# Peptides against a protein of PDB entry 3EFO: the designs that were tried, part 71

Target 1, 262 residues: chain A of PDB entry 3EFO
Amino acid sequence: SQLADLYKSCETDALINFFAKSAFKAVLHQPLKVIREILVNQTAHMLACYRKNCASPSAASQLILPDSMKVLPVYMNCLLKNCVLLSRPEISTDERAYQRQLVMTMGVADSQLFFYPQLLPIHTLDVKSTMLPAAVRCSESRLSEEGIFLLANGLHMFLWLGVSSPPELIQGIFNVPSFAHINTDMTLLPEVGNPYSQQLRMIMGIIQQKRPYSMKLTIVKQREQPEMVFRQFLVEDKGLYGGSSYVDFLCCVHKEICQLLN

## One batch from the design tools (peptide)

Design b1_p29_2_s3 (made by RFdiffusion4, then SolubleMPNN; from b1_p29_2, 13 letters changed)
Fold by OpenDDE base, seed 3:
Structure b1_p29_2_s3 (fold): chain B 262 residues (1-262), chain A 29 residues (1-29)
Amino acid sequence: as target 1 above (262 residues)
Amino acid sequence: SETEKNLQKLADEILAYLEKKVNEKLKAL
């Protein structure tokens, strides 16, 4: 059918880019609450239409997603949790305005990275390898107190340090004796010159390459105040200021779909 | 409920899939 063909041809990355720009444009004329409701409704309607007209027979209560939109709810939740649509006290009005303007000009690849960051376990680096460590899901559940993680979203880069980060790695990266000695006001890593430091810098360079903006580095210590900002980039988790976890969002969408089909 | 359990499972599968996609993009750098 024509509808089936349409869903097969849909690309989530293009859709989320479109929805983001549409929503961010609407911020100028509509309340944030209304914009968020529209986005949720649009998501539910698209998926309900698929379930009704295109999906194979299944239980009425089962959530069925087309392959082309498999990750759409993930990115939609990220969009809904973004500081432009869900204001947070720790984000200034100027920063929110800045991000809104940036997204309005982002390409598809840029917007994907922006809404769902890359999170790399830096503590697992092999100094003898040029291969990047495998990225992990953007969730607190993937962090460890013994670990060091690099997060990047195309605009910001965070180096998160667990409270029990290995002293040898701390010394290797920062040239200080311990976690307590790390200065989080730094925006640049010192050039320590050891293989680990060099490898980390190389990784940061790779992440930065071909990106339109130079990402500012923020060093974050676990359990310190700035970590609250960092945690907002763990987009799969429940937000501090009204943002849902992905699982909760998916449940919400499912309920709305069921209501539409009943 | 059973529905909630199924949704949790589906969510995990989707997020695992996304994790792979993210890593594919990283590898392409």
Scores: peptide ipSAE 0.608, ipTM 0.937, DockQ to the pose 0.716
Fold by OpenDDE base, seed 4:
Structure b1_p29_2_s3 (fold): chain B 262 residues (1-262), chain A 29 residues (1-29)
Amino acid sequence: as target 1 above (262 residues)
Amino acid sequence: SETEKNLQKLADEILAYLEKKVNEKLKAL
């Protein structure tokens, strides 16, 4: 059907870009709560329409998503949990304003990366390999106290260090003897010059490549206050101050779809 | 509930799919 073809032609990244810009524009004249509700409703309506008109017969309890929108709820949750829409106190008003303005000018690819960051385990780097480590899901469940992770969203770059990060790697990256000696106020990695440091810099360079903005680097120690900011970028997890986990959001959307169809 | 379990499973599948897509993009760099 024509409607089915329409859904097949939809691109989630474009939709999220549109929703983000629309929502961030609306912040100027509508309450945040209303904006969030509208986004959820729009998501549910789009998916309900597909379920009703395009999906193959299935159990009513099943959530059926078109392939083109398979990841839509993921990104929508990320959008809903963005500091611009949640107004988290951990983020300054200036920062929220800054992010809002940036998103308003972002292309589709930029916004996609912005809402769902790249999270790379770098503690397992092979210094002899030119391959990037495989990105992992943006969830605390994928972190390790023994690990070091690089997170990038096109605007910010975080280097997260577990409390039990290998001293050898800490020495390699920061030229300090232990986790406790790491200065989290630094915004640039020292040029230590060892293979691991060089490899990390290379990776950071690759991630920065072809991005319109120079990403600010933030060093984050596990269990320290700045980690709270970092956790905001673990977008799959339950957020502070009302942010839902992806699973919870998906359940919410599913319930709303069912209500629309019944 | 059974529905919640199914949704959890679906969520995991979708997120796994996304993880692959993210990595595909990274490889293209």
Scores: peptide ipSAE 0.595, ipTM 0.933, DockQ to the pose 0.730
Fold by OpenDDE base, seed 1:
Structure b1_p29_2_s3 (fold): chain B 262 residues (1-262), chain A 29 residues (1-29)
Amino acid sequence: as target 1 above (262 residues)
Amino acid sequence: SETEKNLQKLADEILAYLEKKVNEKLKAL
């Protein structure tokens, strides 16, 4: 059908960019609660329409997503969890205004990275390989106390260190003997000069390439206070300030779809 | 519940797909 073809041709990245800019523009003249409700409703209606008109007969309990739109709910939840739409007092008005303005000027690629960060397991680096490590899902469940992870969203870069990070890697990156000796006030990695350090710096450089903003590096130790900020970028998890986990969001959308189709 | 299990499975599949797409983008850098 013509409708099926339309859904197959949908560019999810472009749609998310559109929804983000539309929502952030609407913040100026509509209540946040209404904006959030509209976004959820639009998501449900779009998916319900696909199911009704394009999908083969299936059980009502199943959520059917076309390939082109499979990741749409993920990004929609990330959008809903953004500080601009939550407007919690923990985030200053200036910060919300700043982020809103940034997104309003972002291209499709930038907004994708902004809403769903890249999380790389740095502790798995092979100094003999020129390949980047495979990114993992943005969830605490993917972290390890023995691991070191680099997170980037186009605006911020975080180097997260588990409490049990290998001393040899700590020495390689920071030239200090242990986790306790790492200075988290640093915004630049020291030039240690070993292959591991060089490779990490190269990776950071690659990530910074083609991004319009210079990402400030924040070093984060597990179980220290700044980790709370870092956890906000694990967008699949339940948000600290009222955002739902992706699973919870998907459940909500599914229920709404069922209601629309009944 | 059975519904929750099914949704969790679906979520995992979608997120696995996303992870793949993200990694493809990384390779393109």
Scores: peptide ipSAE 0.251, ipTM 0.786, DockQ to the pose 0.693
Fold by OpenDDE base, seed 5:
Structure b1_p29_2_s3 (fold): chain B 262 residues (1-262), chain A 29 residues (1-29)
Amino acid sequence: as target 1 above (262 residues)
Amino acid sequence: SETEKNLQKLADEILAYLEKKVNEKLKAL
């Protein structure tokens, strides 16, 4: 059917880019609560239409997503949790304004990275390999107190260190003897010159490659106050300021779809 | 509930899929 063909042609990345720009434009003249409600409703209506007209027969209570929109709810939840649409005390008005303006000019690829960051386990690096470590899901469940992780979203880069991160890696990266000696006020890694340091710098360079903006580096120690800012980039998790976990969001969308189909 | 369990499973599958896609993009750099 024509409708089925439409859904097959949908590009999730383009849709998110469109919704983000539309929402961020609306911030200037509509309440944030209304904007968020509209986004959820639009998502539910699109998926309800698919379920009603295009999906194969299944149980009425089953959530059915078209392949082209499989990850749409993930990114939609990220959009809803963004500081522009969900204000956070730790984010200044200037920062929110800055992010809003940037997103308004972002291409599709940039917006994807912006809303769903890359999270890399740096502690697993093989200094003899040029291969990037496999990115993990943006969730606290993927972090380890013994680990070191690099998070990047195209604007910010965070180096997160677990309280029990290996001293040898700390020495390799920062040239200090322990976790306690790391200065989190630094915005650049020292030129230590050992293989591990060089490999990390290479990885950071690759992540920065072809990005339109130079990402600011922030060093984050686990259990210190600035970690709370870092955790907001773990977009799959429940936020501190009203943002839902992905699972909770998916449940919300499902309920709304069911209501539309009743 | 059974529905919640199914949604959790679906969520995990989708997020696993996304993880693969993210890594594909990283490998292309």
Scores: peptide ipSAE 0.597, ipTM 0.934, DockQ to the pose 0.721

Design b1_p29_2_s4 (made by RFdiffusion4, then SolubleMPNN; from b1_p29_2, 15 letters changed)
Fold by OpenDDE base, seed 4:
Structure b1_p29_2_s4 (fold): chain B 262 residues (1-262), chain A 29 residues (1-29)
Amino acid sequence: as target 1 above (262 residues)
Amino acid sequence: SETLESLKKLAQEILDYLLEKRNAEIAAL
């Protein structure tokens, strides 16, 4: 059907870009709670419509998503968890304003990266490879105390270090003998010059070159206070400031869809 | 019908799908 074809042709990245800009525009004249509710309702309605009119026959309560919109709830949850929409006092007004303005000007590619960051396990780097390592899911469950991870969302770049990260890698990156010696106040990696350092720098460069904004580097040690800021970008997890985990959000969306269909 | 466990499973599948797509893009660079 034409309607089915329409859904199949939808691009989630474009949708989330639209929703984000629409929501962030609405922040100027509507309560945040209302905006969040509207976003959830719109998501549920879109998916319910597909289920009703386009999906193959199945149990009414079964969640059926078209491939084109399969990841929409993921990004929607990320949007709902964004500081612009959360309205927590822990987030400065300036930061909200800044992010709002940035998103309003973002293209589709920028917004998808912004809402769901790229998290790279750099401790697994092959220094002989010119390829970026495969990204892992943005969840604490994917981190390792023995690992080192680079997170980038187009605006911020974090280098997260596990408490048991390999000393040789620490030495390679920071030119210090141990985890304890790492200065987290630095915003630039030293020019150590070894293959691992060069590879990491190359990766960071590639990531940066693809983005319109210069990303400030933040060094994060596991179990230190700044890690809490980093965890905000682990978007699959329950938010620090009241945002839902993706699993919980999907359940919520499913419930809303069922209510619309029943 | 969907259960909590089935939804959890689906959530994981969707997230894996997302990363699969993204990593395919990375590999294509």
Scores: peptide ipSAE 0.663, ipTM 0.944, DockQ to the pose 0.666
Fold by OpenDDE base, seed 1:
Structure b1_p29_2_s4 (fold): chain B 262 residues (1-262), chain A 29 residues (1-29)
Amino acid sequence: as target 1 above (262 residues)
Amino acid sequence: SETLESLKKLAQEILDYLLEKRNAEIAAL
């Protein structure tokens, strides 16, 4: 059918870019609560329409998502949890305004990274490899107290260090003897010169080269105050200020789809 | 019909799929 062909041609990255810009434009004229409700409704309606008209015969209560749009709820939840739409108190008015304006001009690739960050396990870095380490899921469950992770969303870059990070890696990166000696006020890594340090700097450079904006580096120690800000970028998890986990969001969307199909 | 457990499982599968695609793109660049 013509409708089925439309869904096959849809790309989630383009859709989320459109939804983000539409929502951020609407912020100027509509209450945030209304905007969030509209986004959820639009998501549910799109998926309900597919289920009703395009999916193979099955139980109405079974959630069926087309391959082209199966990750749409993931990005939609990230959008809903963005500081522009939630108005989180830890983010200044100026920062919210800045992010809103940036997203309004972002391309599809930029918005994809912005809403779902890249999280890399740096502690597993192979200094002899020319490949970037495989990214892990943006969830606290994927972090390790013994690990070091680099997070980037195109605007910010965080280097997160577990409380039990290997001393040899700390020495290699920061040229200090222990976790306690790391200065979190620095925005640049020191020029230590060893292979591990050079590899990390190269990775950071590669990530930066692919983005239009210069990302400021923030060093974050586990269990210190700035970690709370870092955790807000773990978009799969439940937010501190009303944002749902992805699992909870998917359940919510499923319920709404079922209601639409009844 | 879907249960809470089945939805949780599906959610994890979708997220894993997302990361698989992301990592494939990284490797290609």
Scores: peptide ipSAE 0.662, ipTM 0.944, DockQ to the pose 0.670
Fold by OpenDDE base, seed 5:
Structure b1_p29_2_s4 (fold): chain B 262 residues (1-262), chain A 29 residues (1-29)
Amino acid sequence: as target 1 above (262 residues)
Amino acid sequence: SETLESLKKLAQEILDYLLEKRNAEIAAL
């Protein structure tokens, strides 16, 4: 059917870009609560329509997602958890306005990265390899106290350091003897000149070259107060400011779909 | 029918799928 063909050819990245821009435009004239509800409803309706018209016969309560839109709820949850759509006093009006404006100008690739960041395990780097390390899931569960991770979303770049990160790597990156000596006020990595430092800088450069905006670097130490800012970018997890984990969101979407199909 | 546990599992599978897809795309660049 025509509808089935539509879902087959659907590009999730394009959809989330559209939804984001639409929602962020609506912020100017609609309450945030209404906008969030619309986004959830649109998601549920789209998936319910697929279930009803395109999916193979199965239990009505079974969640069936086409491959083309399988990750749509992931990005939708990220969108819903964005500071622009969250009405929290902890988020400044200026920050919301700034991010809103940025997203309005983002292309599909930009918005993809923006809503679901890249999280790279830097402590696993092979200094002899030119390949980027494989990204890990944006969740606290993927971090380790012994690890060093680079997070990038096209706007910000965070270098997160576990409390037990290897001293030799700390020395290699920062030219200091220990975790305690790292200055988190730094916005640039020192040019230490060793292979590990060079490799990290190369990776950062590659990431930056693919983005239209210069990403600000923030050094984050585990268990320090500023880590809370970093944790907001772990988009799979429950948000500090009321956003749902993806698991919870998927359950919510499932419930809505069931209601629509009954 | 879907259970909470099955939905949790599905969620993880979807997230893994997303990451796999992204990493493949990055590797292809």
Scores: peptide ipSAE 0.656, ipTM 0.942, DockQ to the pose 0.664
Fold by OpenDDE base, seed 3:
Structure b1_p29_2_s4 (fold): chain B 262 residues (1-262), chain A 29 residues (1-29)
Amino acid sequence: as target 1 above (262 residues)
Amino acid sequence: SETLESLKKLAQEILDYLLEKRNAEIAAL
């Protein structure tokens, strides 16, 4: 059917790019609450249409998602939690305006990274390997007090340090004896020159080379006040200022779909 | 019919799928 073909041809990344630009444009003339409601409604309607017309026969209450849009709700939740659509007091008006303008010009690849960051467990680095470490899910549950993580979203780069991160890694990266000695005011890593430091710098370089914008580095120590900013990029988790976890969002979408189909 | 537990499970599966796909793309570069 034409509908089935349409869904088959849809790509989540393109849709998110479209929805983001549409929503961010609407910010200029519509209340944020209305914009968020529209996005949720559009998501539910799209998925309900698939369930009704394209999915295999089953109970209406069963959530069935097309493969091409399987991850759409994930990115949609990230979009809804963005500071442009969900005002956060720690974000200045200028920063919000800046991000809005940037997204309006982003390509598909840029937008997917922007809304769902890349989180790398760099404490697991093999200094003999030239491969990038596999990214982990953007959730606090994936962090470790003994770990060190690099987060990048195309605009910002964070180096998160667990309170129990290995002293040898701290020494390798910062050339200081312990976690307590790390200066979080630094925006650049020191040129320590050991293999681990070089590998980390290489990874950071690779990430930067693939992005059109220069990412500022922020060093974050676990349990310090600035960590709260970092946590806002853990997009799977419940937000501090009204954003839902992905699980809660999916449940919400499911409920709305059921209402549409009943 | 979906239960809360089934939805939670599905959510995790979708998230894992996302990371698998993204990591595969990165590894190919």
Scores: peptide ipSAE 0.664, ipTM 0.945, DockQ to the pose 0.664

## One batch from the design tools (peptide)

Design b1_p30_1 (made by RFdiffusion4)
Fold by OpenDDE base, seed 1:
Structure b1_p30_1 (fold): chain B 262 residues (1-262), chain A 30 residues (1-30)
Amino acid sequence: as target 1 above (262 residues)
Amino acid sequence: AEEEELEEHLEELADEAGEEAAKRIQELAE
């Protein structure tokens, strides 16, 4: 059907950019609660329409997502959890205003990265390869105490270190003997000069070169206080200030779809 | 039983969607 073709050809990245800009514009004239409700409703309606008109009969317990729109709920949940739409005490009014303005001018690629960060397991780096490691899902469940991860969202860059991260990697990156000796106040990695350090710096450079803004580097140790800030970028997890996990969001959307169709 | 089935299904969808998102980000970074 024509409708099915439209859903199959749907560009999720363009849609989320549109919804983000529309919502961030609406913040000036509408309560945040209303904006969030509208976004959830729009998501449910789009998916309900697909199910009704394009999907084969299925059990009530099934949520059918078209292939082209499978990631739409992911980004929508990230949008709903953004500090512009969901106020957080640790985020100042000025910072919220700044982020709002940035998103209003972002292209599709920038907005995707902004809402769903890139999380890279750099402890798996192959120093003989120029390829970036495969990104993992932005959830605490994908981290490991033995791992080192780089997170980037186009504005911020975090280097997260597990409490049991390999000492040889710590020495390779920071030129210190152990996790405890890492200085988290630094905003630049030292130029140690070994292959691993050079590879990491190259990766960071590749990530940075494609972004319009210089990303500030923050070193984060697992179980230290600054990790709380880092955890806010794990967008698939439950937020501290009313943001749902992705799974919980899907459940909510499913219920809404059922209400629309029954 | 039905609730458990729904939860399992949604978790699978979440996993698939998450993996797709990760791949897309990787592609943009290349």
Scores: peptide ipSAE 0.028, ipTM 0.569, DockQ to the pose 0.884
Fold by OpenDDE base, seed 4:
Structure b1_p30_1 (fold): chain B 262 residues (1-262), chain A 30 residues (1-30)
Amino acid sequence: as target 1 above (262 residues)
Amino acid sequence: AEEEELEEHLEELADEAGEEAAKRIQELAE
């Protein structure tokens, strides 16, 4: 069972990587709109074929995701929302070109992390444990005003602080008395020296060590302007510049599947 | 009614798949 799950997941990861590289190559000679349409069509087609050939009869209104492709739509949506395929005004041409080139050289693990960041609730850290906290979905719905979260995608690292984050943790991390005193211009955490600070730094170190590129740290305070940048990495949420939420994407895929099967 | 049911269904699927997606990223990152 575990092996089967692993195999299925690996297959999906490989497919996303393939689609990403193919799409990013196509950017050089095809319109972005066409590329996005192709990706959506491919997604719908794969799922439609499964339903037609493998799935038991069910209500037409139901979307059925096979285990092997359960996570495919979410990652596909992330790919579609990437700045290489979805041009955003805040992203320069040079940055887009740079990201495109990077992905073209990325392995499966790196590309997956790039498209779907790791979001960690670090406010729940056990200072006595060497284990990383369990990643949560990249959505605002998983954030809490009382929480502190670390987000990493292999290129960027964000430390997000809720407006009601515990003062004790703030002091432990930043050596300041309150949320208001946090300097968001910092790109490095201070070496406070307490167990929590040490654990957080260790975790950040582990995350960095696993990636080939040095990640710049950005401190983000909830409800401040820079948070908008952070929110763009919450890839399951609706984008500001035409990117769909995951649920909306599923709806789109479902509609396309129905059209293919009827 | 049908639209509402569909939306609910899609949300449920999204929740399940999303949780798995986050878990998978954790596995890949480690």
Scores: peptide ipSAE 0.572, ipTM 0.916, DockQ to the pose 0.782
Fold by OpenDDE base, seed 5:
Structure b1_p30_1 (fold): chain B 262 residues (1-262), chain A 30 residues (1-30)
Amino acid sequence: as target 1 above (262 residues)
Amino acid sequence: AEEEELEEHLEELADEAGEEAAKRIQELAE
């Protein structure tokens, strides 16, 4: 009963913040490989404990995630794929140090956004609505060649444009006639003044208002080289530098749980 | 068969958790 209550009261966002700070502190005196192994083990042990002591009878071959910890693995995978714990050649030592320092000072909300970005389908925007579009999962599978997406993680903001994004939206946002005419060197959107432009700017403003740091805007065209940077923020996908997809991570965790329980 | 079933199960869990994550982020932004 007490254990069940503990799991029911568990706040995943607080846990990921704790694990992130603990891991990032450990970077100073432990090998990255060891830190990653510890995080995976901790995840597996917590879930194994739940499976053994709290879960209803089910097939032993099944992975069971308690509701309170449902998103723990996804955030844990994001943490494991972070450049601080998984070095990337394109990320400098200074940048890694900077990100480490930032996370060490982040609250729960900031760290949540940092590890799992907000991805918004801007092409579905209702210019008459004051509501933000519903966020989608951070995966390439949620992108559309006909779509325009805004991604924000509290530090960076990306506007991703599909190769077949609507010319009318491109005109509305950038005041250019086509995808090819978009200047990706811009860090600010032009003030075009139409309802769509205004709404997008409003959304960007809302996202920025709750964040302590000013997010730099990067314009990204699909199938251009800078898109590779953007794709690294699609945290549920398989990484280029050894990071697992979320599904693959779950498989790994499941195997470890089975080893613990058998 | 068991491996395929497990994979399907994990994909379902991933979908549920992913959707929940997106939802929570949206709530945070509101």
Scores: peptide ipSAE 0.298, ipTM 0.818, DockQ to the pose 0.885
Fold by OpenDDE base, seed 2:
Structure b1_p30_1 (fold): chain B 262 residues (1-262), chain A 30 residues (1-30)
Amino acid sequence: as target 1 above (262 residues)
Amino acid sequence: AEEEELEEHLEELADEAGEEAAKRIQELAE
């Protein structure tokens, strides 16, 4: 059907960009709760319409996502968890306003990265490879105490270090003997000059080069207070201040779809 | 049982979609 074709041709990234801008515009004249409810409702309605009109008969208990919109709920949840729509005490009013304005001007690619950050396992780097490490899901479940991860969303860059990060990597990156010696007040990595350091710097450079804004680097040690800020960028996880995990969001959407179809 | 099945299904979908999201981000970064 034409409708089925429409859903198949749907560009999720463009939709997210549209929803983000619409929602962020609405912040000026609508309560945040209402905006969030609208976004959830829109998501549910779109998926309900697909289920009703496009999907083959299946168990009512199943959530069916078309391939073209498979990641739509992921990004919608990220949008709902954004500090513009979900106020967080650790985020200043000015920062919220700034992010809102930035998103209003972002293209599809920029908004995609902004809402779902790139998380890279730096500890797995092959110094002989010119390729970037494969990005992992933005969840604590993908972190390891022995790992070092780089997170970037186009505005911020974090280097997260597990408490059991390899000393040789720590020395390679920071030129210090241990995790305890890392100064988290640094906003720049030292130029140590070894292959690992050089490769990491190249990766960071590549990430930065593709973004219109200079990203501030924050070094984060696991189990230190600043880690809480970092964890807010793990967008698939449950937020500290009312944001749902992705799974919980899917559950919510599913329930709403069922209500619409029954 | 049905609730557990649903939860498992949603987790699977989340995994698939999450992996796809990460993949897309990677592609964007390349």
Scores: peptide ipSAE 0.347, ipTM 0.843, DockQ to the pose 0.903

